# Peptides against a protein of PDB entry 5VVV: the designs that were tried, part 232

Target 1, 276 residues: chain A of PDB entry 5VVV
Amino acid sequence: FLCGVVEGFYGRPWVMEQRKELFRRLQKWELNTYLYAPKDDYKHRMFWREMYSVEEAEQLMTLISAAREYEIEFIYAISPGLDITFSNPKEVSTLKRKLDQVSQFGCRSFALLFDDIDHNMCAADKEVFSSFAHAQVSITNEIYQYLGEPETFLFCPTEYCGTFCYPNVSQSPYLRTVGEKLLPGIEVLWTGPKVVSKEIPVESIEEVSKIIKRAPVIWDNIHANDYDQKRLFLGPYKGRSTELIPRLKGVLTNPNCEFEANYVAIHTLATWYKSN
Target 2, 276 residues: chain A of PDB entry 5VVV as posed
Amino acid sequence: FLCGVVEGFYGRPWVMEQRKELFRRLQKWELNTYLYAPKDDYKHRMFWREMYSVEEAEQLMTLISAAREYEIEFIYAISPGLDITFSNPKEVSTLKRKLDQVSQFGCRSFALLFDNIDHNMCAADKEVFSSFAHAQVSITNEIYQYLGEPETFLFCPTEYCGTFCYPNVSQSPYLRTVGEKLLPGIEVLWTGPKVVSKEIPVESIEEVSKIIKRAPVIWDNIHANDYDQKRLFLGPYKGRSTELIPRLKGVLTNPNCEFEANYVAIHTLATWYKSN

## One batch from the design tools (peptide; made by RFdiffusion4, then SolubleMPNN)

Design b2_p30_1_s2 (from b2_p30_1, 11 letters changed)
Fold by OpenDDE base, seed 5:
Structure b2_p30_1_s2 (fold): chain B 276 residues (1-276), chain A 30 residues (1-30)
Amino acid sequence: as target 1 above (276 residues)
Amino acid sequence: MEEAIKRAAYFVSDEYVEERHKKLEEEEKK
């Protein structure tokens, strides 16, 4: 069971010292996972093709080493979906080279994210793939296999919540393709009924699990505040029955942008997890 | 920073959901 934090918000990323402090807190609270997915890290998303500089590499190596020291699984995410051409072998090779570089930093766990992108393929991709889901699954499976089928590999679908599914969760052709064709060793991220789910009913998890043919990992935006700069979400982790725990592969909270505001959010997630 | 907030707010908006569904409906009709 993956339990911890995703740094997945828009805005200023956390600094390295904050991330190291996070790892210390996660260990202390018996949580086990950190997902690196800061939207405004340029080489994560907007410039995903660009290799890390020597200085950036040293920072990431130090961060990954710190995660290991605190027995926290460091998952590196990349979001190529803004402008990748799935059918172009050069693009696939570029993605492979980027993940090879991160592997050299000591990273062993990875995520491919296709969240917050248009549901459109370019003309070249339409000639090769039957649907957007087919294109995404193809590259995800290829990357997963290329990396030697790492123990932890995550996929974030473009339809990552109930409201994004067309016509609905149970009938989504996109999620059906993901469920049928995504390799079984790849985990699927999900935010619940909404992007920000006040509640995640057990029935909603059973529904999505059926179509994706696996238990999801919750990317939980309950404490996310990047969408409302005037708010801090300081309340406890709530609106999730402990009955969800045996029905999930994990829970990763995407908390407030302000690192110092997240004590209650993360601590109460840990209490929730241990209460099962 | 303001641009990041605007992007985040857009992706959690009902407007984005409606636009997304409209695009998907148009794709199924082709």
Scores: peptide ipSAE 0.479, ipTM 0.894, DockQ to the pose 0.890
Fold by OpenDDE base, seed 3:
Structure b2_p30_1_s2 (fold): chain B 276 residues (1-276), chain A 30 residues (1-30)
Amino acid sequence: as target 1 above (276 residues)
Amino acid sequence: MEEAIKRAAYFVSDEYVEERHKKLEEEEKK
């Protein structure tokens, strides 16, 4: 069971010292996972093709080493979906080289994220793939296999919540393709019924699990505040029954942008997790 | 910071949900 934090918000990423402090807190609270997915880290998303510089490499190596020191699984995410051409072998090779570099930093867990992108393929991809889901699954499977089928590999679908599914979760052709074609060793990220789910009913998890043919990992935006300058949610992790725990592969909270504001968010997640 | 907030706010908006559904409906009709 993956339980911890995803740094998945828009805006200023956390600094390395904050991330190291996070790892210490996660260990102390018996949480086990950090997903590196800061939207405004340029080489994570907008410039995903660009290799890390020597200085950036040193920082990431240090960060990954710190995660290991605190027994936190460091999952490196990349979000190529803004402008990748799935059918272009050069693009696939570029993605492989980028993940090879991160592997050399000591990273062993990875994620491919296709969230917050247009649900459309370019002309070249339409000639090769039957659907957007087929294109995403194809590259995800290829990368997963290329990396030697790491123990932890995550996929974030473009339809990552109930409201993004058409016509609905259980009838989504996109999620059906993901469920049928995504290799079984790859985990699927899900935010619940909404992007920011006030509640995640058990029935909603059963519904999505059926179509994706696996228990999801919750990317939980309950404490996210990147979307509202006036929001600072300091309340406990709530609206998630502990009955979800046996039905999930994990829960990663995407908390407030302000690192210092997340004590209650993360601590109460830990309490929730241990209450199963 | 303001641009990041605007982007994040867009993805959690009802407008974005409606736009996505419209696009997906148009794709299923082709």
Scores: peptide ipSAE 0.504, ipTM 0.904, DockQ to the pose 0.871
Fold by OpenDDE base, seed 1:
Parts: C-alpha cells; structure tokens; sequence
Structure b2_p30_1_s2 (fold): chain B 276 residues (1-276), chain A 30 residues (1-30)
C-alpha cells in the first residue's frame, strides 16, 4: 500500500530542504511514499525533453539518497503529454533517455502522467493509434518494459476523475482501453468523483476499479490549494472511509503549496491509514 | 505564480468539464 505525499500542485515547487524534512516526517508517521510531480518544474512537464544539468543531477541524487535514508519510496514523475508525438520514435527515445538519466540518480520508481492536457492527437498519431487512450497506453507499456518492469510504475489517465469521464466512469471508452490494454503491473492514479473530491464513496472506487481492472492509487486533492491562493486547508483528512483501504493500492495526498501548512493534513492521513 | 493559480483554477472549474465533454461528444459522433 502506497501512502504519503505527491508534490503535484501548480506554483512554486518545494525546495530540496523542504522535501528532505518531508521525508523525515513521513518516516516518523510511518508513511512510505513521495511522488515527485511539481507541475511548474520545467523539466518535469513544460520542457520534459530537456536533460538535467550536472548541478540539477547532483541535487536530485542527493534528494533520492535522502528518501532512501528515511525509507521513503521516491517516485519520479514525468508529464510529456502537452506536446509529445506518440507515434514519433524520436520522442519515445527522448523520453527513454530522460528516464535513463533519472535511473542513474538511483531512482527505481516512476510515473507517466497525462493529466491536465487536451484530449486530442496530431494527424501523425491519428494514422497510427485508434484513440488517445491507445496512444497513451502504447507509450506507457513500452516505457514500463524498457525500464525492466520496475516494482512501482504509475500512470495518470487524462480522465483521472469521475467528472472527466465521458459519458461516465463505467461507460468511458478511454478508461476501458486503459483497463484492457495497460499492463497489469502498472498502477493507475485517480482523484475520486471530482478533481477535488469532498468525499470518495466506496461505490465510486468499486466502479472505477471495475473498468480499469485494478485498484487505483488515490491522488488526493482534499488539501490542495493551488487553485485558490486565499485559502489554506488546515483541516483533517476526512470524507474517506477506512473501508477504502483494502480497495486501493494507495493514497498520495497533494497538499497545500505552503509546505508549513501541511502538518495536520499529512498527520491525519497517517492516522487514517493506521486505523484499518 | 498568478499564471499557475489561473491554470489550477481552470482545471478544477465546471467550465473545463463542460468543454471537455463537448469535445468528446463531437469525437464520438464521427
């Protein structure tokens, strides 16, 4: 069971010292996972093709080593979906080289994210792939196999919540393709009925699990505040029955942008997890 | 920072859901 934090918000990413402090707190509270997915880290998303510099590599190596020291699984995410051409072998090779570089930093767990992108393909991709889901699954499976089928590999669908599914969760041709074609060793991220889900009913998890043919990992935006700079979410982790735990592969909270505001959010997630 | 907030707010908006569903409905009709 993956339980911890995803750094997945828009805005200024956390600094390396904050991330190291996070690992210490995660260990103390018996949590086990950190997902590196800051939307405004340029080489994660907007400039995903760019290799890390020597200086950036040293920082990431140090960060990954710190995660290991605190027994936290470090998952490196990349979000190529803004402008990748799925059918172009040069693009696939570029993605492979980027993940090879991160593997050299000591990273062993990875995520490929297709959240917050337009549901379209270029003309070249339309000639090769039957749908956007087929294109995403194809590259995800290829990357997963290329990396030697790592123990932890995550996929974030473009339809990552109930409201984004067309026509709905159970009838989504996109999610059906993901469920049928995504290799079984790849985990699927999900935010619940909404992007920011006030509640995540058990029935909603059973519904999505059926179509994706696996238990999801919750990317939980309950404490996310990147969409409203006037708000801090300081309340406890709530609106999630503990009956979800045996029906999930994990829960990763995407909390407030302000690192110091997340004590209650993360601590109460830990209490929730240990209460089962 | 302001642009990041605008982007985040857009993706959590009802408007984005409606636009997305409209596009997908048009694709399913072809």
Amino acid sequence: as target 1 above (276 residues)
Amino acid sequence: MEEAIKRAAYFVSDEYVEERHKKLEEEEKK
Scores: peptide ipSAE 0.485, ipTM 0.895, DockQ to the pose 0.887
Fold by OpenDDE base, seed 4:
Structure b2_p30_1_s2 (fold): chain B 276 residues (1-276), chain A 30 residues (1-30)
Amino acid sequence: as target 1 above (276 residues)
Amino acid sequence: MEEAIKRAAYFVSDEYVEERHKKLEEEEKK
């Protein structure tokens, strides 16, 4: 069971010292996972093709080493979906090289994220793939296999919540393709019924699990405030029954952008997790 | 920061959901 934090918000990413402090807190609270997915880290998303510089590499190596020191699984995410051409072998090779570089930093767990992108393909991809889901699954499976089938590999669908599913969760052709074609060793991220789910009913998890043919990992935006920085979400982790735990592969909270605001959010997630 | 907030707010908006569904419906009709 993956339990911890995803740094997945828009805005200023956390600094390395904050991330190290996070790992210390996660260990102390007996959480086990950090997903590196800061939307405004340039080489994670907007410039995903660009290799890390020597200086950036040193920082990431240090961060990954710190995660290991605190027994936190460091999952490196990349979000190529803004402008990748799935059918272009050069694009696939570029993605492979980027993940090879991160592997050299000591990273062993990875994620491919296709959240917050247009649900369409370019003309070249339309000639090769039957659907957007087929394109995403194809590259995800290929990368997963290329990396030697890592123990932890995550996929974030473009339809990552109930409201983004067309026409709905149980009838989504996109999620059906993901369920049927995504390799079984790849985990699927999900935010619940909404992007920001006040509640995640058990029935909603059973519904999505059926179509994706696996238990999801919750990307939990309950404490996310990147969409409204005038608000801080200082309340406890709530609206998630502990009956979800046996039905999930994990829970990763995407909390407030303000690092110091997240004590209650993360601590109460830990309490919730241990209550099973 | 203002641009990041605008992007985040867009993806959590009902407008984005509606636009997305409209596009997907139009694609299924082709």
Scores: peptide ipSAE 0.491, ipTM 0.897, DockQ to the pose 0.897

Design b2_p30_1_s3 (from b2_p30_1, 9 letters changed)
Fold by OpenDDE base, seed 1:
Structure b2_p30_1_s3 (fold): chain B 276 residues (1-276), chain A 30 residues (1-30)
Amino acid sequence: as target 1 above (276 residues)
Amino acid sequence: MEEAVKRAAYFVSDEYVEERHKKLEEEEKE
């Protein structure tokens, strides 16, 4: 069971010292996972093709080593979906080289994210792939196999919540393709009925699990505040029954952008997780 | 910072959901 934090918000990413302090807190609270997915880290998303510099490599190596010291699984995410051409072997090779570099930093767990992108393909991709889901699954499976089928590999669908599914979760052709064709060792991220789900009913998890043919990992935006800088979400982790725990592969909270605001959010997630 | 807030607010908006559904409905009719 993956339980911890995703750094998945828009805005200024956390600094390396904040991330190290996070790992210490996660260990202290018996949590086990950190997902590196900061939307405004340029080499994560907008400039995903760019290799890390020597200085950036040293920082990431130090961060990954710190996660290991605190027994926290460090998952490196990349979001190529803004402008990748899925059918172009040079693009696939560029993605492979980027993940090879991160593997050299000591990273062993990875994620491919296709959240917050337009549901479209270029003309070249339309000639090769029957749908956007087929294109995403193809590259995800290829990367997963290329990396030697790592123990933890995550996929974030473009339809990552109930409201984004067309016509709905159980009838989504996109999620059906993901469920049928995504390799079984790849985990699927999900935010619940909405992007920011006040509640995540058990029945909603059973519905999505049926179509994706696996238990999801919750990317939980309950404490996310990147969409409203005037608000801090200081309340406890709530609106999630403990009956979800046996029906999930994990829960990763995407909390407030303000690092110091997240004590209650993360501590109460840990209490929830240990209550089963 | 302001642009990041605008982007985040867009993706959590009802407007974005409606736009996505409209586009996907059009793609299924082709």
Scores: peptide ipSAE 0.503, ipTM 0.901, DockQ to the pose 0.889
Fold by OpenDDE base, seed 4:
Structure b2_p30_1_s3 (fold): chain B 276 residues (1-276), chain A 30 residues (1-30)
Amino acid sequence: as target 1 above (276 residues)
Amino acid sequence: MEEAVKRAAYFVSDEYVEERHKKLEEEEKE
């Protein structure tokens, strides 16, 4: 069971010292996972093709080493979906080389994220793939296999919540393709019924699990505030029954952008997780 | 920072959901 934090918000990413402090807190609270997915880290998303500089590499190596020291699984995410051409072998090779570089930093766990992108393929991809889901699954499977089938590999679907599914969760052709074609060793991220789910009913998890043919990892935006910087979500982790735990592969909270605001959010997630 | 907030707010908006569903409905009709 993956339990911890995803740094998945828009805005200023956390600094390395904050991330190290996070790992210390996660260990202290017996949480086990950090997903590196800061939307405004340029080489994570907007410039995903660009290799890390020597200085950036040293920082990431230090961060990954710190995660290991605190027994936190460091999952490196990349979000190529803004402008990748899935059918282009050069794009696939560029993605492979980027993940190879991160593997050299000592990273062993990875994620491919296709969240917050247009549900459209370019003309070249439309000639090769029968759907957007087929394109995403194809590259994800290829990358997963290329990396030697890492123990932890995550996929974030473009339809990552109930409201983004067309026509709905149970009838989504996209999620059906993901369920049928995504390799079984790849985990699927899900935010619940909405992007920001006040509640995640058990029935909603059973529904999505059926179509994706696996238990999801919750990317939990309950404490996310990147969409409204005038608000801090200082309340406890709530609206998730402990009956979800046996039905999930994990829970990763995407909390407030303000690092110091997240004590209650993360601590109460830990309490929730241990209550089972 | 203002741009990041605008982007985040867009993806959590009902408008984005509606636009997304409309595009997907149009693609199923082709």
Scores: peptide ipSAE 0.512, ipTM 0.904, DockQ to the pose 0.896
Fold by OpenDDE base, seed 5:
Structure b2_p30_1_s3 (fold): chain B 276 residues (1-276), chain A 30 residues (1-30)
Amino acid sequence: as target 1 above (276 residues)
Amino acid sequence: MEEAVKRAAYFVSDEYVEERHKKLEEEEKE
């Protein structure tokens, strides 16, 4: 069971010292996972093709080593979906080289994210793939296999919540393709019925689990505040029955952008997790 | 920071859901 934090918000990323402090807190609270997915880290998303500089490499190596010291699984995410051509072998090779670089930093766990992108394929991809889901699954499977089938590999679908599914979760052709064609060792990220789910009913998890043919990992935006700078979500982790725990592969909270605001959020997630 | 907030707010908006569904409905007709 993956339980911890995703740094998945828009805006200024956390500094390295904050991330190390996070790992210490996670260990203390018996949480086990950190997902590196800061939207405004340029080489994560907008410039995903660009290799890390020597200085950036040293920072990431230090961060990954710190996660290991605190027994926290460091998952490196990349979001190529803004402008990747799925059918272009050069693009696939570029993605492989980028993940090879991160693997050399000592990273062993990875994620491919296709969240917050348009549901459009270019003409070249339309000639090769039957749907956007087929294109995404193809590259995800290829990368997963290329990396030697790592123990933890995550996929974030473009339809990552109930409201993004067409016509609905149980009838989504996109999620059906993901469920049928995504390799079984790849985990699927999900935010619940909405992007920001006030509640995640058990029935909603049973529904999505059926179509994706696996228990999801919750990317939980309950404490996310990147969409409203006037709000801090200082309340406890709530609106999730403990009956979800045996039906999930994990829960990763995407909390407030303000690092110090997250004590209650993360601590109460840990209490929730241990209550089962 | 202001641009980041605008982007985040867009993806959690009802408008984005509606636009997304419209695009998906158009793709099923092709």
Scores: peptide ipSAE 0.490, ipTM 0.898, DockQ to the pose 0.883
Fold by OpenDDE base, seed 3:
Structure b2_p30_1_s3 (fold): chain B 276 residues (1-276), chain A 30 residues (1-30)
Amino acid sequence: as target 1 above (276 residues)
Amino acid sequence: MEEAVKRAAYFVSDEYVEERHKKLEEEEKE
């Protein structure tokens, strides 16, 4: 069971010292996972093709080493979906080289994220793939296999919540393709019924699990505040029954952008997880 | 910071949900 934090918000990423402090807190609270997915890290998303510089490499190596020291699984995410051509072997090779570089930093767990992108394929991809889901699954499977089928590999679908599914979760052609074609060793990220789910009913998890043919990992935006400058949610992790725990592969909270505001968010997640 | 907030706010908006549904409906018709 993956339980911890995803740094998945828009805006200023956390600094390396904050991330190291996070790992210490996660260990102390018996949480086990950190997903590196800061939206405004340029080499994560907008410039995903660009290799890390020597200085950036040293920082990431140090960060990954720190995660290991605290027994926190460091999952490196990349979000190529803004401008990748899925059918172009050069794009696939570029993605492979980027993940090879991160593997050399000592990273062993990875994620491919296709969240917050247009649901459109370019003409070249339309000639090769039957749907956007087929294109995403194809590259995800290829990368997963290329990396030697790492123990932890995550996929974030473009339809990552109930409201993004058409016509609905259980009938989504996109999620059906993901469920049928995504290799079984790849985990699927999900935010619940909404992007920011006030509640995640058990029935909603059973519904999505059926179509994706696996238990999801919750990317939980309950404490997210990147979308509202006036929002600072300091309340406990709530609206999630502990009955979800046996039905999930994990829960990663995407908390407030303000690092110091997340004590209650992360601590109460830990309490929730241990209450099962 | 303001631009990041605007981007994040867009992805949690009802407008974005409606736009996505429209695009997905169009793709099912192709």
Scores: peptide ipSAE 0.516, ipTM 0.908, DockQ to the pose 0.848

Design b2_p30_1_s4 (from b2_p30_1, 11 letters changed)
Fold by OpenDDE base, seed 4:
Structure b2_p30_1_s4 (fold): chain B 276 residues (1-276), chain A 30 residues (1-30)
Amino acid sequence: as target 1 above (276 residues)
Amino acid sequence: DAEAVERAAKLVSDEYVEERHKKLEEEEKK
């Protein structure tokens, strides 16, 4: 069971010292996972093709080493979906090379994120792939296999919540393709019925699990505030029955952008997780 | 074009923010 934090918000990423402090807190609270997915890290998303500099590499190596020191699984995410051409072997090779670099930093767990992108494939991809889901699954499976089938590999679908599913969760051709074609060793991220789910009913997890043919990892935006800089979500982790725990592969909270605002968010997640 | 990618990324981010706001407003109305 993956339980911890995803740094998955828009806005200023946490500094390396905040991330190290997070690992200390995660270990102290018996949480086990950090997903590196800061949307405004240029080399994570906008410039995903760009290799890390020597200085950036040193920082990431230090961060990954710190995660290991605190027994936190460091999952490196990349979000190539803004402008990747899935059918272009050079793009696939560029993605492989980027993940190879991160693997050299000592990272063993990875994620491909296709959240918050346009559903429209380019003309070249439309000639090769039957759907956007087929394109995403193809590259994800290829990368997963290329990396030697790492123990933890995550996929974030473009339809990552109930309200993004067309026509709905149980009938989504996109999620059906993901469920049928994504290799079984790849985990699927899900935010619940909504992007920011006030509640995640058990029935909603059963529904999505059926179509994706696996228990999801919850990317939980309950404390996310990147959409409203005037709001801080300081309340407890709530609206999730502990009955979800046996039906999930994990829960990763995407909390407030303000690092120090997250004590209650993360601590109450830990309490929730231990209550099963 | 790096500028085009940056603009596209910003637009998607703005759309994400707007969609999150819409979903919150829909929840507050229930």
Scores: peptide ipSAE 0.031, ipTM 0.599, DockQ to the pose 0.063
Fold by OpenDDE base, seed 5:
Structure b2_p30_1_s4 (fold): chain B 276 residues (1-276), chain A 30 residues (1-30)
Amino acid sequence: as target 1 above (276 residues)
Amino acid sequence: DAEAVERAAKLVSDEYVEERHKKLEEEEKK
């Protein structure tokens, strides 16, 4: 069971010292996972093709080593979906080289994110792939196999919540393709009925699990404030029955952008997880 | 619901992401 934090918000990323402090807190609270997915890291998303510099490499190596010291699984995410051409072998090779570089930093766990992107394929991809889901699954499976089938590999779908599913969760052709064709060792991220889910009913997890043919990992935006920076979400982790725990592969909270505001959010997640 | 799909498409659109980034940048400059 993956339980911890995703740094997955828009806005200023956390500094390396904040991330190290997070790992210390996660270990203390018997949480086990950190997903590196800051939307405004240029080399994570907008410039995903660019290799890390020597200086950036040293920082990431230090961060990954710190996660290991605190027994926290460091998952490196990349979001190539803004401008990748899935059918172009050069693009696939560029993505492979980027993840090879991160593997050399000591990273062993990875994620491919296709959230917050246009659902339209380019003309070249339309000639090769039957749908956007087929293109995404193809590259995700290829990368997963290329990396030697790592123990933890995550996929974030473009339809990552109930409100983004067309026509709905149980009938989505996109999620059906993901469920049927995504390799079984790849985990699927999900935010619940909404992007920010006030409540995640057990029945809603059973519904999505059926179509994706696996238990999801919850990307939980309950404490995310990047949509309204004037608002701090200082409340406890609520609206999630402990009956979800045996029906999930994990829960990763995407918390407030303000690092110090997250004590209650993360601590109450830990209490919730231990209550099962 | 066609409106829900259209809203979802707008929320996932590059324009929405750009507008969100622009709002964040404008708030950081204050």
Scores: peptide ipSAE 0.018, ipTM 0.430, DockQ to the pose 0.073
Fold by OpenDDE base, seed 1:
Structure b2_p30_1_s4 (fold): chain B 276 residues (1-276), chain A 30 residues (1-30)
Amino acid sequence: as target 1 above (276 residues)
Amino acid sequence: DAEAVERAAKLVSDEYVEERHKKLEEEEKK
C-alpha cells in the first residue's frame, strides 16, 4: 500500500530542504511514499525533453539518497503529454534517455502522467493509433518494459476523475482501453468523483476499479490550494471511509502549496491509514 | 462517437487548466 505525499500542484515547487524535511516527517508518521510531480518544474512537464544539468543532477541524487535514508519510496514522474508525438520513435527515445538519466541518480520507481492535456492527437498519431488511450497505453507499456518492469510504476490517465469521464466512468471508451491494454503491473492514479473530491464513496472506487481492472492509487486533492491561493486547507483528512483501504493500492495527498501548512493534512492521513 | 468523446474530454480538461492557471496568475500579480 502506497501512502504519503504527491508534490503535484501548480505554482512554485518545494525547495530541496523542504522535501528532505518532508521525508523525515513521513518516516516519523509511518508513511512510505513521495511522488515528485511539480507541474511548474520545467524539466518535468513543459521542457520534459531536456536532460538535467550537472548541478540539477547533483541535487536530485542528493534528494533520492535522502528519501532512501528515511525509507521513503521516491517516485519520479514525467508529464510529456503537452506536445509528445506518440508515433515518433525519436520522441519515445528521448523519453527513454530522460528516464535512464533519472535511473542513474538512483531512482527505481517512475510515473507517466497524462493529466491536464488536450485529448486531440496530431495527424501522424491518428494514422497509427485507434484512439488517444491506445497511444498513451502503447508508450506507457513500452517505457515500463524498457525500464525492466520496476516494482512501482504509475500511470495518470487524462480521464483521472469521474467528471472527466465521457460519457461516464463505467462507459468510458478511454478507461476501457486503459483497463484492457495497460500492463497489469502498472498502477493507475485517480482523484475520485471530482478533481477535488469532498467525499470518495466506496461505490465510486468499485466502479472505477471494474473498468480499469485494478485497484487505483488515489491522488487526493482534498488539501490542494493551487486553484485558490487565498485559502489554506488546515482541516483533517476526512470524507474517506477506512473501508477504502482494502480497495485501493494507495493514497498520495497533494497538499497546500505552502509547505508549513501541511502538518495536520499529512498527520491525519497517517492516522486514517493506521486505523484500518 | 470518437470525435464527440474527444471534444467533450478536451473541453473539461482545458476549462479546468485555464481556470487554475488564471487563478494562479491573478495571485502572483498581488
Scores: peptide ipSAE 0.034, ipTM 0.575, DockQ to the pose 0.037
Fold by OpenDDE base, seed 3:
Structure b2_p30_1_s4 (fold): chain B 276 residues (1-276), chain A 30 residues (1-30)
Amino acid sequence: as target 1 above (276 residues)
Amino acid sequence: DAEAVERAAKLVSDEYVEERHKKLEEEEKK
């Protein structure tokens, strides 16, 4: 069971010292996972093709080493979906080289994210793939196999919540393709009925699990505030029955952008997790 | 069918990202 934090918000990423402090807190609270997915990290998303500099490499190596010291699984995410051509073998090779570099930093767990992108394909991809889901699954499976089928590999669908599914979760052709064709060792991220789910009913997890043919990892935006600068949610982790725990592969909270505001968010997630 | 799914998903995603970025831009201007 993956339980911890995703740094998955828009805006200024956390600094390396905040991330190291996070790992210490995660260990102290018996949490086990950090997903590196800051939307405005240039080499994560907008410039995903660009290799890390020597200085950036040293920082990431130090960060990954710190995660290991605190027994925290460091998952490196990349979001190529803004401008990748899925059918172009050079793009696939570029993605492989980027993940090879991160593997050299000592990273062993990875994620491919296709959230917050246009639900379309370029002309070249339309000639090769039957749908956007087929294109995404193809590259995800290829990368997963190329990396030697790591123990932890995550996929974030473009339809990552109930409100983004067309016509709905159980009838989504996109999620059906993901469920049927995504390799079984790849985990699927999900935010619940909404992007920011006030509640995640058990029935909603049973519904999505059926179509994706696996238990999801919750990307939980309950404490997210990147979408509203007037919001600071300091309340406990709530609106999730503990009956979800046996039906999930994990829960990763995407908390407030302000690192210092997240004590209650992360601590109460840990309490919730240990209550099962 | 496939085009309807594509259009619906695009509209929802675009609106979501645009709303987030507008709010961040407004905060940086203060």
Scores: peptide ipSAE 0.324, ipTM 0.703, DockQ to the pose 0.037

